Peptides against a protein of PDB entry 5GWM. Designs and how they scored, part 6

Target 1, 52 residues: chain A of PDB entry 5GWM
Amino acid sequence: DSAISKEDEERYQKLVTENEQLQRLITQKEEKIRVLRQRLVERGDAKGTELN

## One batch from the design tools (peptide; made by RFdiffusion4, then SolubleMPNN)

Design b2_p24_6_s4 (from b2_p24_6, 12 letters changed)
Fold by OpenDDE base, seed 5:
Structure b2_p24_6_s4 (fold): chain B 52 residues (1-52), chain A 24 residues (1-24)
Amino acid sequence: as target 1 above (52 residues)
Amino acid sequence: DIEEEIKELEELKKKLEELKEQLK
């Protein structure tokens, strides 16, 4: 088994960090979607109505 | 429009999940 180079390890760690950032961003978008759906329910807005 | 904003956020979430899958 060939050992991973230092450059490949540094590249891998950058991808791991980016993946964690993307996971946090996904969670933030999911929470925002939940809040917006809750506001639609509270207003009694019908699906497909052009209400802001 | 809250429904339009939900749609845009769901499309963005999908793109981020696709990028996450490419990192596996």
Scores: peptide ipSAE 0.039, ipTM 0.577, DockQ to the pose 0.360
Fold by OpenDDE base, seed 1:
Parts: C-alpha cells; sequence; structure tokens
Structure b2_p24_6_s4 (fold): chain B 52 residues (1-52), chain A 24 residues (1-24)
C-alpha cells in the first residue's frame, strides 16, 4: 500500500484550495446574474432585446 | 447594458466551471 507522498498531498491541497476559491467565485457570479435578471424583470425588459 | 453584462458574467462562469472540471 503506497501512501501518498507529502509532496503529492501538498499538490492535492493546493488544487482543493483553488477549487474552493473557484466555487466561491462561481457562486458570486451566479448571484450577480440573478440580481441582474431580476432588474430586467422589474423593468419589463425581455431577454434578447437591446438594453442600454 | 445589463444584457451584455449578464453575457460576460455567464462566459466567465463557464470558464470557471471548465477550470473546476479540470481539477476533478
Amino acid sequence: as target 1 above (52 residues)
Amino acid sequence: DIEEEIKELEELKKKLEELKEQLK
């Protein structure tokens, strides 16, 4: 049974941390998209229309 | 405009999801 080396564990932890950061960024963008879509609904703007 | 901003954010979200998939 080959236990993972310390260097492989450190590499894995870096990837996990990066993934968690990306997940947080995705969630922030999803919320921003939700808010912007809600503003379009409040204006009565249809998707696919030219917006200013 | 708001639609362009949504599009840019959706494109960025897509890129982040692609990077996330590469980490699996």
Scores: peptide ipSAE 0.039, ipTM 0.577, DockQ to the pose 0.406
Fold by OpenDDE base, seed 2:
Structure b2_p24_6_s4 (fold): chain B 52 residues (1-52), chain A 24 residues (1-24)
Amino acid sequence: as target 1 above (52 residues)
Amino acid sequence: DIEEEIKELEELKKKLEELKEQLK
């Protein structure tokens, strides 16, 4: 029976964990970009409403 | 096969690192 080696299982678990961490970091950066863009829009809209 | 699954995860890791670099 080709039992998965302990080394292969540890390597697999490390790759899964690292990929999940990278996905979370990307999501956090994308959310920060979204928030910054929204703040720029809100500042633009505030200047537009003062002229009317 | 676990060796095939490890290779797929390594390819995914590479793509995620490329995206991480673009968002610096």
Scores: peptide ipSAE 0.048, ipTM 0.612, DockQ to the pose 0.059
Fold by OpenDDE base, seed 4:
Structure b2_p24_6_s4 (fold): chain B 52 residues (1-52), chain A 24 residues (1-24)
Amino acid sequence: as target 1 above (52 residues)
Amino acid sequence: DIEEEIKELEELKKKLEELKEQLK
C-alpha cells in the first residue's frame, strides 16, 4: 500500500503522454506508407493502361 | 523516389515501435 510519490506519478504521466505521442506518430507514418504504396499501384496501373 | 521514401518511413516506424516497446 505504498502510495505512489507525486514524483513517481509525474514520471508515469510523462511516460503515458510520450507513449500516446509515439502511437500517433506510428499511425501517421503507417498512413503515409499506405498512401505512398497506393500511389505506386496507381502509377503501375497507369503504365499497364498505356500498354493496352 | 517513392520507394526510397517508403523505405525511410518503414525504418522510422521500426524505431518508433522499438521506443514504444521500451516504454512498456
Scores: peptide ipSAE 0.040, ipTM 0.579, DockQ to the pose 0.361

Design b2_p24_7_s3 (from b2_p24_7, 13 letters changed)
Fold by OpenDDE base, seed 5:
Structure b2_p24_7_s3 (fold): chain B 52 residues (1-52), chain A 24 residues (1-24)
Amino acid sequence: as target 1 above (52 residues)
Amino acid sequence: SKEIEELEELKRKLKQIEEELKSL
């Protein structure tokens, strides 16, 4: 088993933090898309394909 | 849609980070 360097530990911690941030942003965007699609269904609006 | 495009870009970045984590 090779000892983990301090530089590798710092890099790992940075990647973990970035991963958690990106996962939160993905979840927020997925929820926003879900809410927009649901509102279009509730309105009976055939323009659901025009979602940005 | 712009929102879907941004979501797919975030998924690509997340996957890259996950592969980097596995390589450590």
Scores: peptide ipSAE 0.055, ipTM 0.625, DockQ to the pose 0.604; fails the geometry check
Fold by OpenDDE base, seed 1:
Structure b2_p24_7_s3 (fold): chain B 52 residues (1-52), chain A 24 residues (1-24)
Amino acid sequence: as target 1 above (52 residues)
Amino acid sequence: SKEIEELEELKRKLKQIEEELKSL
């Protein structure tokens, strides 16, 4: 039974934690981009409706 | 945009971490 060394377990947990942190930051940025794009569409639609 | 560039950098770092996890 190749017991995972304590050092390998600590490294794994560090990488998992970092991954989770980066994923949260990605999700926050993606949501911000989505909101900004939606506002641009709404402004474009408003201008299109005014021009029509 | 700067925000997209930062997002792409985070995705690259995330991918690197995922590859390191697979190598353990």
Scores: peptide ipSAE 0.053, ipTM 0.622, DockQ to the pose 0.512
Fold by OpenDDE base, seed 2:
Parts: C-alpha cells; sequence; structure tokens
Structure b2_p24_7_s3 (fold): chain B 52 residues (1-52), chain A 24 residues (1-24)
C-alpha cells in the first residue's frame, strides 16, 4: 500500500486551498469587469435616447 | 505524485489568468 506521506498530503491540501483562493479572486475580478461594462452600456444608452 | 503535479499546473494557469485580468 503506497501510503501517501504526511508531507505529500500537506502539500496537496496547500495546493487545493491556494487554487480555490486564486479561482475566487479571478471570479471577483471578472464580475467587477462585467459590472463596469454594464454601467458603460447604460450610460451610452442614456445618451442615445436623448438624441432621438 | 501525478495529482500534485496536476495541481501545480492548474495553479500556474490560474496565476497566468490573474495576470491577464490585471492588465485589462
Amino acid sequence: as target 1 above (52 residues)
Amino acid sequence: SKEIEELEELKRKLKQIEEELKSL
């Protein structure tokens, strides 16, 4: 039975936690970009409706 | 282990995507 060493288990757990943190940060940045783009569209639409 | 190497490669890809998002 190739018992995973305690060192390999600790390394694995650290990598899982770090990857989850990185994924959360990416998701937060993507959502912020989406919100900023939506606000730019809404401001553009408001200017377009005043000219018609 | 193969699983540790796969997670290290995933970490590298996520860091690359994070740097790309910082440049926008």
Scores: peptide ipSAE 0.061, ipTM 0.646, DockQ to the pose 0.065
Fold by OpenDDE base, seed 4:
Structure b2_p24_7_s3 (fold): chain B 52 residues (1-52), chain A 24 residues (1-24)
Amino acid sequence: as target 1 above (52 residues)
Amino acid sequence: SKEIEELEELKRKLKQIEEELKSL
């Protein structure tokens, strides 16, 4: 295994950090979609999910 | 749905980052 360069390590750490941020955002969006779907079911408004 | 499309775009970006990580 060749030693990783400083530039490759810095790039890797940047991508890891960005991945973690995107994973958190995905989780937040999934929870928001769940809440919106639940509200539409409770209201009997099936068309609301098509708009979002 | 706008919120679902935003989620799918985030998943696409996540997948791109995962492929970049594998290429290092």
Scores: peptide ipSAE 0.056, ipTM 0.626, DockQ to the pose 0.609; fails the geometry check

Design b2_p24_7_s4 (from b2_p24_7, 13 letters changed)
Fold by OpenDDE base, seed 4:
Structure b2_p24_7_s4 (fold): chain B 52 residues (1-52), chain A 24 residues (1-24)
Amino acid sequence: as target 1 above (52 residues)
Amino acid sequence: SKELEELEELKRKLEQLKEELEKL
């Protein structure tokens, strides 16, 4: 097993950090979609689903 | 649909990053 270069470790850590950030953004947007869908159901506003 | 489309694009990017991690 060749030792991982410092450059490859830095690349890996950047990708891990970006992946975690994207996962958080996905979760936030999924929750926002859930809340919007719930509001549309509660209000009977069928028009909102086509806008977002 | 716009918010859902943005979410789908983020999921695509996340999958690409996972594939890049597997190639290191």
Scores: peptide ipSAE 0.042, ipTM 0.601, DockQ to the pose 0.587; fails the geometry check
Fold by OpenDDE base, seed 1:
Structure b2_p24_7_s4 (fold): chain B 52 residues (1-52), chain A 24 residues (1-24)
Amino acid sequence: as target 1 above (52 residues)
Amino acid sequence: SKELEELEELKRKLEQLKEELEKL
């Protein structure tokens, strides 16, 4: 069993950290989209289905 | 919406990172 090199471990950790950061940004944007959709529904704005 | 387009871009980048992790 080839032990993971220190270089490969550092590379992996960097990618994991970046992945976690992107996931947090995705979650924030998904929540913002949810709030915007809710505001459109509250306004009776049919544009709620046109959100791109 | 611009916000959805940005979200889709982030999801694409996230998928690329997952694929890179699978190659290690």
Scores: peptide ipSAE 0.042, ipTM 0.613, DockQ to the pose 0.663; fails the geometry check
Fold by OpenDDE base, seed 5:
Structure b2_p24_7_s4 (fold): chain B 52 residues (1-52), chain A 24 residues (1-24)
Amino acid sequence: as target 1 above (52 residues)
Amino acid sequence: SKELEELEELKRKLEQLKEELEKL
Protein backbone atom coordinates (compact mmCIF):
# COMPACT_ATOMS: atom_id res chain seq x y z
CA ASP B 1 0.00 0.00 0.00
CA SER B 2 1.50 3.32 -1.08
CA ALA B 3 1.77 5.90 1.73
CA ILE B 4 -0.48 8.94 1.26
CA SER B 5 1.56 12.01 0.29
CA LYS B 6 1.32 15.24 2.31
CA GLU B 7 -0.23 16.91 -0.77
CA ASP B 8 -2.93 14.23 -1.02
CA GLU B 9 -3.70 14.59 2.72
CA GLU B 10 -4.04 18.38 2.33
CA ARG B 11 -6.33 17.87 -0.69
CA TYR B 12 -8.42 15.36 1.28
CA GLN B 13 -8.80 17.73 4.25
CA LYS B 14 -9.91 20.57 1.93
CA LEU B 15 -12.54 18.33 0.32
CA VAL B 16 -13.80 17.15 3.75
CA THR B 17 -14.10 20.75 4.99
CA GLU B 18 -15.92 21.90 1.83
CA ASN B 19 -18.24 18.86 1.96
CA GLU B 20 -19.18 19.69 5.57
CA GLN B 21 -19.81 23.35 4.66
CA LEU B 22 -22.02 22.38 1.71
CA GLN B 23 -23.93 19.87 3.87
CA ARG B 24 -24.65 22.59 6.47
CA LEU B 25 -25.83 24.99 3.74
CA ILE B 26 -28.08 22.28 2.22
CA THR B 27 -29.60 21.60 5.67
CA GLN B 28 -30.26 25.33 6.20
CA LYS B 29 -31.95 25.66 2.79
CA GLU B 30 -34.03 22.51 3.33
CA GLU B 31 -35.22 23.87 6.70
CA LYS B 32 -36.09 27.23 5.08
CA ILE B 33 -38.10 25.41 2.38
CA ARG B 34 -39.89 23.37 5.09
CA VAL B 35 -40.82 26.52 7.05
CA LEU B 36 -42.07 28.30 3.90
CA ARG B 37 -44.20 25.29 2.89
CA GLN B 38 -45.64 25.07 6.42
CA ARG B 39 -46.57 28.78 6.36
CA LEU B 40 -48.29 28.35 2.97
CA VAL B 41 -50.32 25.39 4.29
CA GLU B 42 -51.28 27.31 7.46
CA ARG B 43 -52.43 30.32 5.39
CA GLY B 44 -54.41 28.15 2.94
CA ASP B 45 -52.55 29.87 0.08
CA ALA B 46 -53.06 27.49 -2.87
CA LYS B 47 -50.84 29.68 -5.14
CA GLY B 48 -47.70 29.46 -2.95
CA THR B 49 -46.19 26.51 -4.88
CA GLU B 50 -44.64 28.84 -7.50
CA LEU B 51 -42.61 30.90 -4.95
CA ASN B 52 -39.73 28.46 -4.52
CA SER A 1 -38.21 27.83 -7.54
CA LYS A 2 -34.96 29.82 -7.08
CA GLU A 3 -34.28 28.40 -3.61
CA LEU A 4 -34.96 24.88 -4.92
CA GLU A 5 -32.62 25.45 -7.90
CA GLU A 6 -29.84 26.61 -5.54
CA LEU A 7 -30.43 23.54 -3.34
CA GLU A 8 -30.18 21.22 -6.38
CA GLU A 9 -26.91 22.87 -7.44
CA LEU A 10 -25.46 22.43 -3.93
CA LYS A 11 -26.52 18.75 -3.87
CA ARG A 12 -24.77 18.24 -7.23
CA LYS A 13 -21.57 19.86 -5.90
CA LEU A 14 -21.77 17.75 -2.72
CA GLU A 15 -22.09 14.56 -4.78
CA GLN A 16 -19.08 15.57 -6.91
CA LEU A 17 -17.01 16.11 -3.75
CA LYS A 18 -18.05 12.69 -2.38
CA GLU A 19 -16.98 11.04 -5.65
CA GLU A 20 -13.62 12.86 -5.53
CA LEU A 21 -13.06 11.69 -1.93
CA GLU A 22 -13.79 8.07 -2.94
CA LYS A 23 -11.24 8.28 -5.80
CA LEU A 24 -8.30 9.46 -3.65
Scores: peptide ipSAE 0.040, ipTM 0.604, DockQ to the pose 0.612; fails the geometry check
Fold by OpenDDE base, seed 3:
Structure b2_p24_7_s4 (fold): chain B 52 residues (1-52), chain A 24 residues (1-24)
Amino acid sequence: as target 1 above (52 residues)
Amino acid sequence: SKELEELEELKRKLEQLKEELEKL
C-alpha cells in the first residue's frame, strides 16, 4: 500500500472540512424550511406560495 | 422557493465533494 502523501492528506482534510460545513448549512436550511411550514400549518395561512 | 434552490445547490456541492473523496 503506497503511503498517502502529506499533500493528499492535506487535500483530504480540506475536503472533509468543507463537506462538514456544507452539511451544517443544509441542516440549518432544512430546519428553517420545517419551521416555516409548521407556522403555515398553525396559522392556516393561504400565503404558503409566498414562501421564499 | 429561493431557500429550496439554495439547499439543492448545497446538496449538489456536497455530492461532488463526496465523489472527490472517493477518488483519493
Scores: peptide ipSAE 0.039, ipTM 0.600, DockQ to the pose 0.576

## One batch from the design tools (peptide; made by RFdiffusion4, then SolubleMPNN)

Design b2_p25_4_s3 (from b2_p25_4, 10 letters changed)
Fold by OpenDDE base, seed 4:
Parts: C-alpha cells; sequence; structure tokens
Structure b2_p25_4_s3 (fold): chain B 52 residues (1-52), chain A 25 residues (1-25)
C-alpha cells in the first residue's frame, strides 16, 4: 500500500463529483425517455430514440 | 443524451477506476 498524493486525492474527488453529476443527468434523460416510450406504447405507436 | 456527454461519462469512469486502483496499493 502506497501513500496517495494530495493531487491524486483532489483529482479523485473532482472526478467522483463530476461522475455523480453526469449520472444524475443520465438518469433524468433515461426517465424522460421511459415516460415518452410508455406514452407511445399506450397510444399503440412505436418510435425509437437516438443519441446525438 | 449527446455522444459528447456519453464519451465524457465513459472517460470519467475509466479515470475513477485507475484512481481506485491506486487507492488500493
Amino acid sequence: as target 1 above (52 residues)
Amino acid sequence: MDEEELELYKKLLEEIEELRKKLEE
């Protein structure tokens, strides 16, 4: 086990925070897609989603 | 979701995995 540098620890904490922010954004988009797909299914329609 | 957001997410995951490996040394 080696000591972690202060720079590596700060980088880790930054990346964890950014990852959590992106994960929340992904979850919000996925929920929106889920709701839209559900509405299309309930209407008897089928439409896909695309990533930009 | 934009391809740029997905690419950034994947990059962050990889960098976190590398740092987690260092924390376990």
Scores: peptide ipSAE 0.047, ipTM 0.585, DockQ to the pose 0.047; fails the geometry check
Fold by OpenDDE base, seed 5:
Structure b2_p25_4_s3 (fold): chain B 52 residues (1-52), chain A 25 residues (1-25)
Amino acid sequence: as target 1 above (52 residues)
Amino acid sequence: MDEEELELYKKLLEEIEELRKKLEE
């Protein structure tokens, strides 16, 4: 069985960490979008209502 | 209409699409 090289394991761990970072950034932006949608709805803006 | 909030919303959606594209590559 070809043992995974230490270099390949380190590359994999970097990709896993980067993926987790990107997922956190997506979550942060989605939360900001949720807050903006709520503010638009609370103001009674017609376009804000369409964002629901 | 709060044009500044709508512009920020559109920008954030575009940035999410770009991040999702990076996760698929």
Scores: peptide ipSAE 0.038, ipTM 0.599, DockQ to the pose 0.614
Fold by OpenDDE base, seed 1:
Formats: structure tokens, C-alpha cells, sequence
Structure b2_p25_4_s3 (fold): chain B 52 residues (1-52), chain A 25 residues (1-25)
């Protein structure tokens, strides 16, 4: 096994931390989209029940 | 996600994959 340079390890950890931050932001946006879609479905269901 | 955020995310994933490959050598 080639010795991992300390510089490469530090760079890897920095990128992993940044990736985790971006993934958290993505998850928050995806949850917001889910909530908005659910509200749209509920409004559609309400219109469907009014037509029956 | 705007296009800039997506591009940054893709670049970061590529760099992580390259580093993982180097760690397995």
C-alpha cells in the first residue's frame, strides 16, 4: 500500500466536509419540493371532491 | 438547486472519486 500523503488526506477530508454541507442543502431543497408537491396534490384532491 | 450549485456539486464528487482512486493504489 502506497503511503497516503498527509496533504492528500487533508484535501480529501476538506472535500468530504464540503460535500456533506452541499448534500444537506440538497436534502433541505428536496424536502421543500416534497412539501410543495404534497400541497399541490391536496389542492387537486379538494377540487376533485368538489366536482363529485 | 441552481446550475452553479449543481456544477460545484458535480466537480466536488469527481474530485472525491479521484482521491478515493488514489487511496486504493
Amino acid sequence: as target 1 above (52 residues)
Amino acid sequence: MDEEELELYKKLLEEIEELRKKLEE
Scores: peptide ipSAE 0.039, ipTM 0.573, DockQ to the pose 0.043
Fold by OpenDDE base, seed 3:
Structure b2_p25_4_s3 (fold): chain B 52 residues (1-52), chain A 25 residues (1-25)
Amino acid sequence: as target 1 above (52 residues)
Amino acid sequence: MDEEELELYKKLLEEIEELRKKLEE
């Protein structure tokens, strides 16, 4: 068993925080796309939205 | 999402997995 250095711990914490931020951004974009598609359906618009 | 955000997300996941592997050694 090797002890994790303080530097490796700080790097891990930064990566976890950044990963959570990216995951939130992805979820927000996906939800926005879902809402836009639903609004098009409700309006009777025959054109679907595509992912960019 | 755009291709740049997706590539950054994948790279970050790989780096986290490498750090988790070191923690288990």
Scores: peptide ipSAE 0.041, ipTM 0.571, DockQ to the pose 0.043

Design b2_p25_6_s1 (from b2_p25_6, 13 letters changed)
Fold by OpenDDE base, seed 3:
Structure b2_p25_6_s1 (fold): chain B 52 residues (1-52), chain A 25 residues (1-25)
Amino acid sequence: as target 1 above (52 residues)
Amino acid sequence: SDLEEYEQLLREIRELRKKLEELKK
């Protein structure tokens, strides 16, 4: 049976870390989007009120 | 403005999602 080398594991961990970082950034931006969208609606902005 | 920031964030999320898809390849 083949085994994963230390170098392969390190490469994998770098990809996992990058994935987690990107997911966190997406989550942060999505939360900000929700806040901004609500503000636009509450302010009666014509474009904001058309937003989903 | 809030609208401009909203639209910018939508674009940025789209790009981040593209990067995630590339990582999955």
Scores: peptide ipSAE 0.231, ipTM 0.793, DockQ to the pose 0.618
Fold by OpenDDE base, seed 2:
Structure b2_p25_6_s1 (fold): chain B 52 residues (1-52), chain A 25 residues (1-25)
Amino acid sequence: as target 1 above (52 residues)
Amino acid sequence: SDLEEYEQLLREIRELRKKLEELKK
């Protein structure tokens, strides 16, 4: 029967953790983008309006 | 300004997405 080595499991977990960290950073920035985009639209900024 | 910060965040997200794609390879 095949089995995953401890080293392979640790390498995999590091990649999973990094992936999750990157996703969290993206989510945080996207939330700020949502707020900023709304402010730009509310102010009638031409660039904000075009940003969609 | 809000516009400058918005543009900066878009650039940063693009770079994070690139890193994410590299991890999947």
Scores: peptide ipSAE 0.230, ipTM 0.792, DockQ to the pose 0.653
Fold by OpenDDE base, seed 4:
Structure b2_p25_6_s1 (fold): chain B 52 residues (1-52), chain A 25 residues (1-25)
Amino acid sequence: as target 1 above (52 residues)
Amino acid sequence: SDLEEYEQLLREIRELRKKLEELKK
């Protein structure tokens, strides 16, 4: 039978959950980075103006 | 400072992206 075991399903779900968590964290940090980068530019900070 | 926080977040994102890539293998 090609059906996966309960154990395999649980392993898969853990990976899915971790992936989703990582994506959310990345998105949140990237938004904060956008805000911080803008603040650095507004301050005229040399490092800020060179930041990507 | 905003710069220090910015640099910290960049480091954290880099690590998160590394973990994400490992999950895709």
Scores: peptide ipSAE 0.231, ipTM 0.793, DockQ to the pose 0.648
Fold by OpenDDE base, seed 1:
Structure b2_p25_6_s1 (fold): chain B 52 residues (1-52), chain A 25 residues (1-25)
Amino acid sequence: as target 1 above (52 residues)
Amino acid sequence: SDLEEYEQLLREIRELRKKLEELKK
């Protein structure tokens, strides 16, 4: 039966780990964006109120 | 300022998403 090599499995696992790290960074920044956007809206900033 | 930080984070997320797309190729 066909199976992937150990080298290919290690390369794949490195990509999975990097992907997960990038996803966590994006989630953290998106959470901060939500907080900042709300502050901009609450202060009545014209530029902030145009943000989505 | 909050606005400058907001805009900076949007730029950083855009770059991170580009990296994710490259990994998916």
Scores: peptide ipSAE 0.230, ipTM 0.792, DockQ to the pose 0.679

Design b2_p25_6_s3 (from b2_p25_6, 13 letters changed)
Fold by OpenDDE base, seed 5:
Order: sequence, then structure tokens, then C-alpha cells
Structure b2_p25_6_s3 (fold): chain B 52 residues (1-52), chain A 25 residues (1-25)
Amino acid sequence: as target 1 above (52 residues)
Amino acid sequence: SDLEEYLELQREIEQLRKKLEELQA
């Protein structure tokens, strides 16, 4: 006869939503990192301060 | 610059991964 309260369920759902939001942010930043890393590779001998 | 933005994003990714780990613990 185990059960959870509505308050516990709402708290759990907030954690699930936050987890999904964090994962989306990570994915978005990793995609941007991939683009920037490719630009850095293509520029080769360019100094870091000369990059956009 | 692309390099400065790259370094900033890497730092932010690490912070987000840390928070995600704490959430899953």
C-alpha cells in the first residue's frame, strides 16, 4: 500500500523538466562548439586574437 | 572571437554537466 503525495509528484515532475532543459542546453552548446572548433581548424595558423 | 566563445561555451557545458549530475544523484 505504497503511495506518493501530489506534492511529491509535482516535485518529481519539476526535476524531470529541469533535467530535460539542461540536456537541451548542453546539446545546443555542443552544436555551437562543433561549429567553432571546425572554424578554428580551418583557420590553422591564425592566432587566437585574430579570430572572430 | 571564435576562440573566446569556444572557451566560454566549454566552461558553461562543464557547469551544466555538474548540475545535471547533481540532479541525477
Scores: peptide ipSAE 0.233, ipTM 0.805, DockQ to the pose 0.487; fails the geometry check
Fold by OpenDDE base, seed 4:
Structure b2_p25_6_s3 (fold): chain B 52 residues (1-52), chain A 25 residues (1-25)
Amino acid sequence: as target 1 above (52 residues)
Amino acid sequence: SDLEEYLELQREIEQLRKKLEELQA
């Protein structure tokens, strides 16, 4: 019967953890992007680089 | 600026998505 080694399990767990961390980071940045996008729309300044 | 931060965050998300894709491949 097939079985994974302890090393393979640890490697897999690290990948799962990293995947979850990346997903959380993406979510956090997307939340901020929604706010910033709304501010940019409200200001209506197409040049935008001057907006703080 | 809000625009600069927006663009920076978009770049960072793209990098994160690329890394995520690599993990899932």
Scores: peptide ipSAE 0.235, ipTM 0.806, DockQ to the pose 0.527; fails the geometry check
Fold by OpenDDE base, seed 3:
Structure b2_p25_6_s3 (fold): chain B 52 residues (1-52), chain A 25 residues (1-25)
Amino acid sequence: as target 1 above (52 residues)
Amino acid sequence: SDLEEYLELQREIEQLRKKLEELQA
């Protein structure tokens, strides 16, 4: 009834892997965003392009 | 710059979240 084919399992696993990759990328970028946001707040210069 | 990178990362995260939503749909 709930049998899954090998092809379906392979497709599912690819989606799981991609999902995990996307989650990791999001986490990495969010961590960097937190750092950058804090720097911007501390500097108080959100309009400058000279922020290193 | 920190500002440019911040804005870029925000855009990239939005794209990733959209892709993730599509994947989970």
Scores: peptide ipSAE 0.236, ipTM 0.806, DockQ to the pose 0.506
Fold by OpenDDE base, seed 1:
Structure b2_p25_6_s3 (fold): chain B 52 residues (1-52), chain A 25 residues (1-25)
Amino acid sequence: as target 1 above (52 residues)
Amino acid sequence: SDLEEYLELQREIEQLRKKLEELQA
């Protein structure tokens, strides 16, 4: 039979959990990026390197 | 600075996306 073994299911679930954790970290950083990008736009300085 | 933090976060996201792609390969 082509049924997934318990070992294979546990291995898969670990990968799913790691994937979800990485996605949450990406989302958190993207939220901060949106705020920072808006601040940079509002300052209107195209040179950028002078921005705090 | 806001620019330096922005660039750092972009680099970190790229690393995380690379890891995500490796898990899905």
Scores: peptide ipSAE 0.234, ipTM 0.805, DockQ to the pose 0.589

Design b2_p25_7_s1 (from b2_p25_7, 13 letters changed)
Fold by OpenDDE base, seed 3:
Structure b2_p25_7_s1 (fold): chain B 52 residues (1-52), chain A 25 residues (1-25)
Amino acid sequence: as target 1 above (52 residues)
Amino acid sequence: SALEQAKKEAEELLEEELKREKEEE
């Protein structure tokens, strides 16, 4: 049973915290992309009715 | 316009990604 050193446990905990931060950033970017796509669709639909 | 703002926000996201990619090289 290779007991992980205190340094390895601290490194692991840092990676867990970083992963949680990255997941929050991914979610924020995905939401921003969703909003941008929605704005593009809403304006595309508005221009689709301006069949000049 | 809301579309111009959406384009600008998309360009800013792309520039941030390209900047990070260049800093990792």
Scores: peptide ipSAE 0.028, ipTM 0.533, DockQ to the pose 0.037
Fold by OpenDDE base, seed 4:
Structure b2_p25_7_s1 (fold): chain B 52 residues (1-52), chain A 25 residues (1-25)
Amino acid sequence: as target 1 above (52 residues)
Amino acid sequence: SALEQAKKEAEELLEEELKREKEEE
């Protein structure tokens, strides 16, 4: 059981924190894409009704 | 149009996500 060095633990915690930050950023972008796609559908339906 | 702008912004965001996914792979 090679005890993880304090330096390796600190590196790991930095990677975990960075991963959590990236995951939050991904979720925010995905939600923005979802909202934009929904607006495209709603406006496309409005234009589809105007084109029909 | 506001529709075209929203489409372009959605495509740009998706391309950025796909680029990051490929850089992580």
Scores: peptide ipSAE 0.029, ipTM 0.580, DockQ to the pose 0.034
Fold by OpenDDE base, seed 5:
Structure b2_p25_7_s1 (fold): chain B 52 residues (1-52), chain A 25 residues (1-25)
Amino acid sequence: as target 1 above (52 residues)
Amino acid sequence: SALEQAKKEAEELLEEELKREKEEE
């Protein structure tokens, strides 16, 4: 087994942690987009096509 | 309108995500 250097392992773990943080942020933004799209639908249904 | 504003906010949020994803790849 080619033992990776300690420095390479530390770099990898930083990238993994960063990726996990970014995935959480993506999920939060996607949920916000979903809520905004739902508001568009609800307001579109209530007032018809005249608001676009 | 409140509809146009909500659409604009959704587009801005998506553009921010796509920009960060491209800067971090």
Scores: peptide ipSAE 0.032, ipTM 0.597, DockQ to the pose 0.032
Fold by OpenDDE base, seed 1:
Structure b2_p25_7_s1 (fold): chain B 52 residues (1-52), chain A 25 residues (1-25)
Amino acid sequence: as target 1 above (52 residues)
Amino acid sequence: SALEQAKKEAEELLEEELKREKEEE
């Protein structure tokens, strides 16, 4: 049974930490997109015209 | 519009992160 090397464990821990950071950033960007889409709707309804 | 541009930039930034996440899997 090939035990996972210490180097492979350190690589795995880096990937786990990076994935957690990316997931937080994704959530923040998704919320930003939601807010921007809502503002487009509110402005579109107010102007009756498509915003470029 | 500046608002549509800002939405597009936010979507592009999300796609780049999702691409990086998938390349690390």
Scores: peptide ipSAE 0.040, ipTM 0.609, DockQ to the pose 0.050; fails the geometry check

## One batch from the design tools (peptide; made by RFdiffusion4, then SolubleMPNN)

Design b2_p26_1_s1 (from b2_p26_1, 11 letters changed)
Fold by OpenDDE base, seed 5:
Structure b2_p26_1_s1 (fold): chain B 52 residues (1-52), chain A 26 residues (1-26)
Amino acid sequence: as target 1 above (52 residues)
Amino acid sequence: DELEKLKKELEEIQRQIKELEEKIAA
């Protein structure tokens, strides 16, 4: 007897959408960080950056 | 810090998704 209410369905849809958005955003930021770090290496810059 | 914050937010969203999936399966 597995059923989902309208409210649960709407909540689920919102959560799934947000999950996808966050995943994309994280990926984009991680890629940007990678590129920036690579540029620092290529320039021979000694500046270290702590990323959190 | 920002990246870790986003990862924690993602984990929370995924937890809520799982909770709803368990609810519907019950």
Scores: peptide ipSAE 0.388, ipTM 0.850, DockQ to the pose 0.614; fails the geometry check
Fold by OpenDDE base, seed 4:
Structure b2_p26_1_s1 (fold): chain B 52 residues (1-52), chain A 26 residues (1-26)
Amino acid sequence: as target 1 above (52 residues)
Amino acid sequence: DELEKLKKELEEIQRQIKELEEKIAA
């Protein structure tokens, strides 16, 4: 049965929204990491950043 | 690793989305 309940619809919408938010956040952080690494290279710093 | 944690969260959300999609398709 290809039916969706109201509860499933609402849950799906929330999950889709959260998925998009997380994707954007990950992209932003990865870009920040790239920029920081580039700055380290420009400064001649051989040390990497420890991420946790 | 914060980035790794975020990626794991995303993976879990995507799993739940897929689960709902499969439920609807059944």
Scores: peptide ipSAE 0.385, ipTM 0.849, DockQ to the pose 0.573
Fold by OpenDDE base, seed 1:
Structure b2_p26_1_s1 (fold): chain B 52 residues (1-52), chain A 26 residues (1-26)
Amino acid sequence: as target 1 above (52 residues)
Amino acid sequence: DELEKLKKELEEIQRQIKELEEKIAA
C-alpha cells in the first residue's frame, strides 16, 4: 500500500504552510500595486511602473 | 522585481510539494 514516512509528512506540512504564506504575500503585494495604479489613474497620471 | 522573486519562490515550493505527492503515489 502507498504510504508516507514521518519525515516526508513533516516536510510536506512545512511546504504547504510556506506555500500558503507566499500566496498571501503575493496577493497582498498585487493588491497594493492595483491600488497604487488606480490612484495614478484617478489623478490623471499615466501608468509608469517598473517591472516587478 | 520583488513580486517576480516571490512568484519564483512559490513555484519552487509547489514543485517540491508535487515531487512529494508523486513519491507517495508511486
Scores: peptide ipSAE 0.387, ipTM 0.849, DockQ to the pose 0.623
Fold by OpenDDE base, seed 3:
Structure b2_p26_1_s1 (fold): chain B 52 residues (1-52), chain A 26 residues (1-26)
Amino acid sequence: as target 1 above (52 residues)
Amino acid sequence: DELEKLKKELEEIQRQIKELEEKIAA
């Protein structure tokens, strides 16, 4: 029979938490980039955005 | 650059989650 140890459960929970944190951070950064680019378009700025 | 780094970190974490899930299912 398959089973999960206490150590595996704790590791899993940490990984899930970190996964969610990174997903939120990525989404926030991508949205910020989108908004900034949109503002440049609306203002008629011809200067491109170079982001790393 | 920074965003891609975060995406790579996410991929690695997701890989480890999958590995644990496969261990449990075995």
Scores: peptide ipSAE 0.385, ipTM 0.849, DockQ to the pose 0.602; fails the geometry check

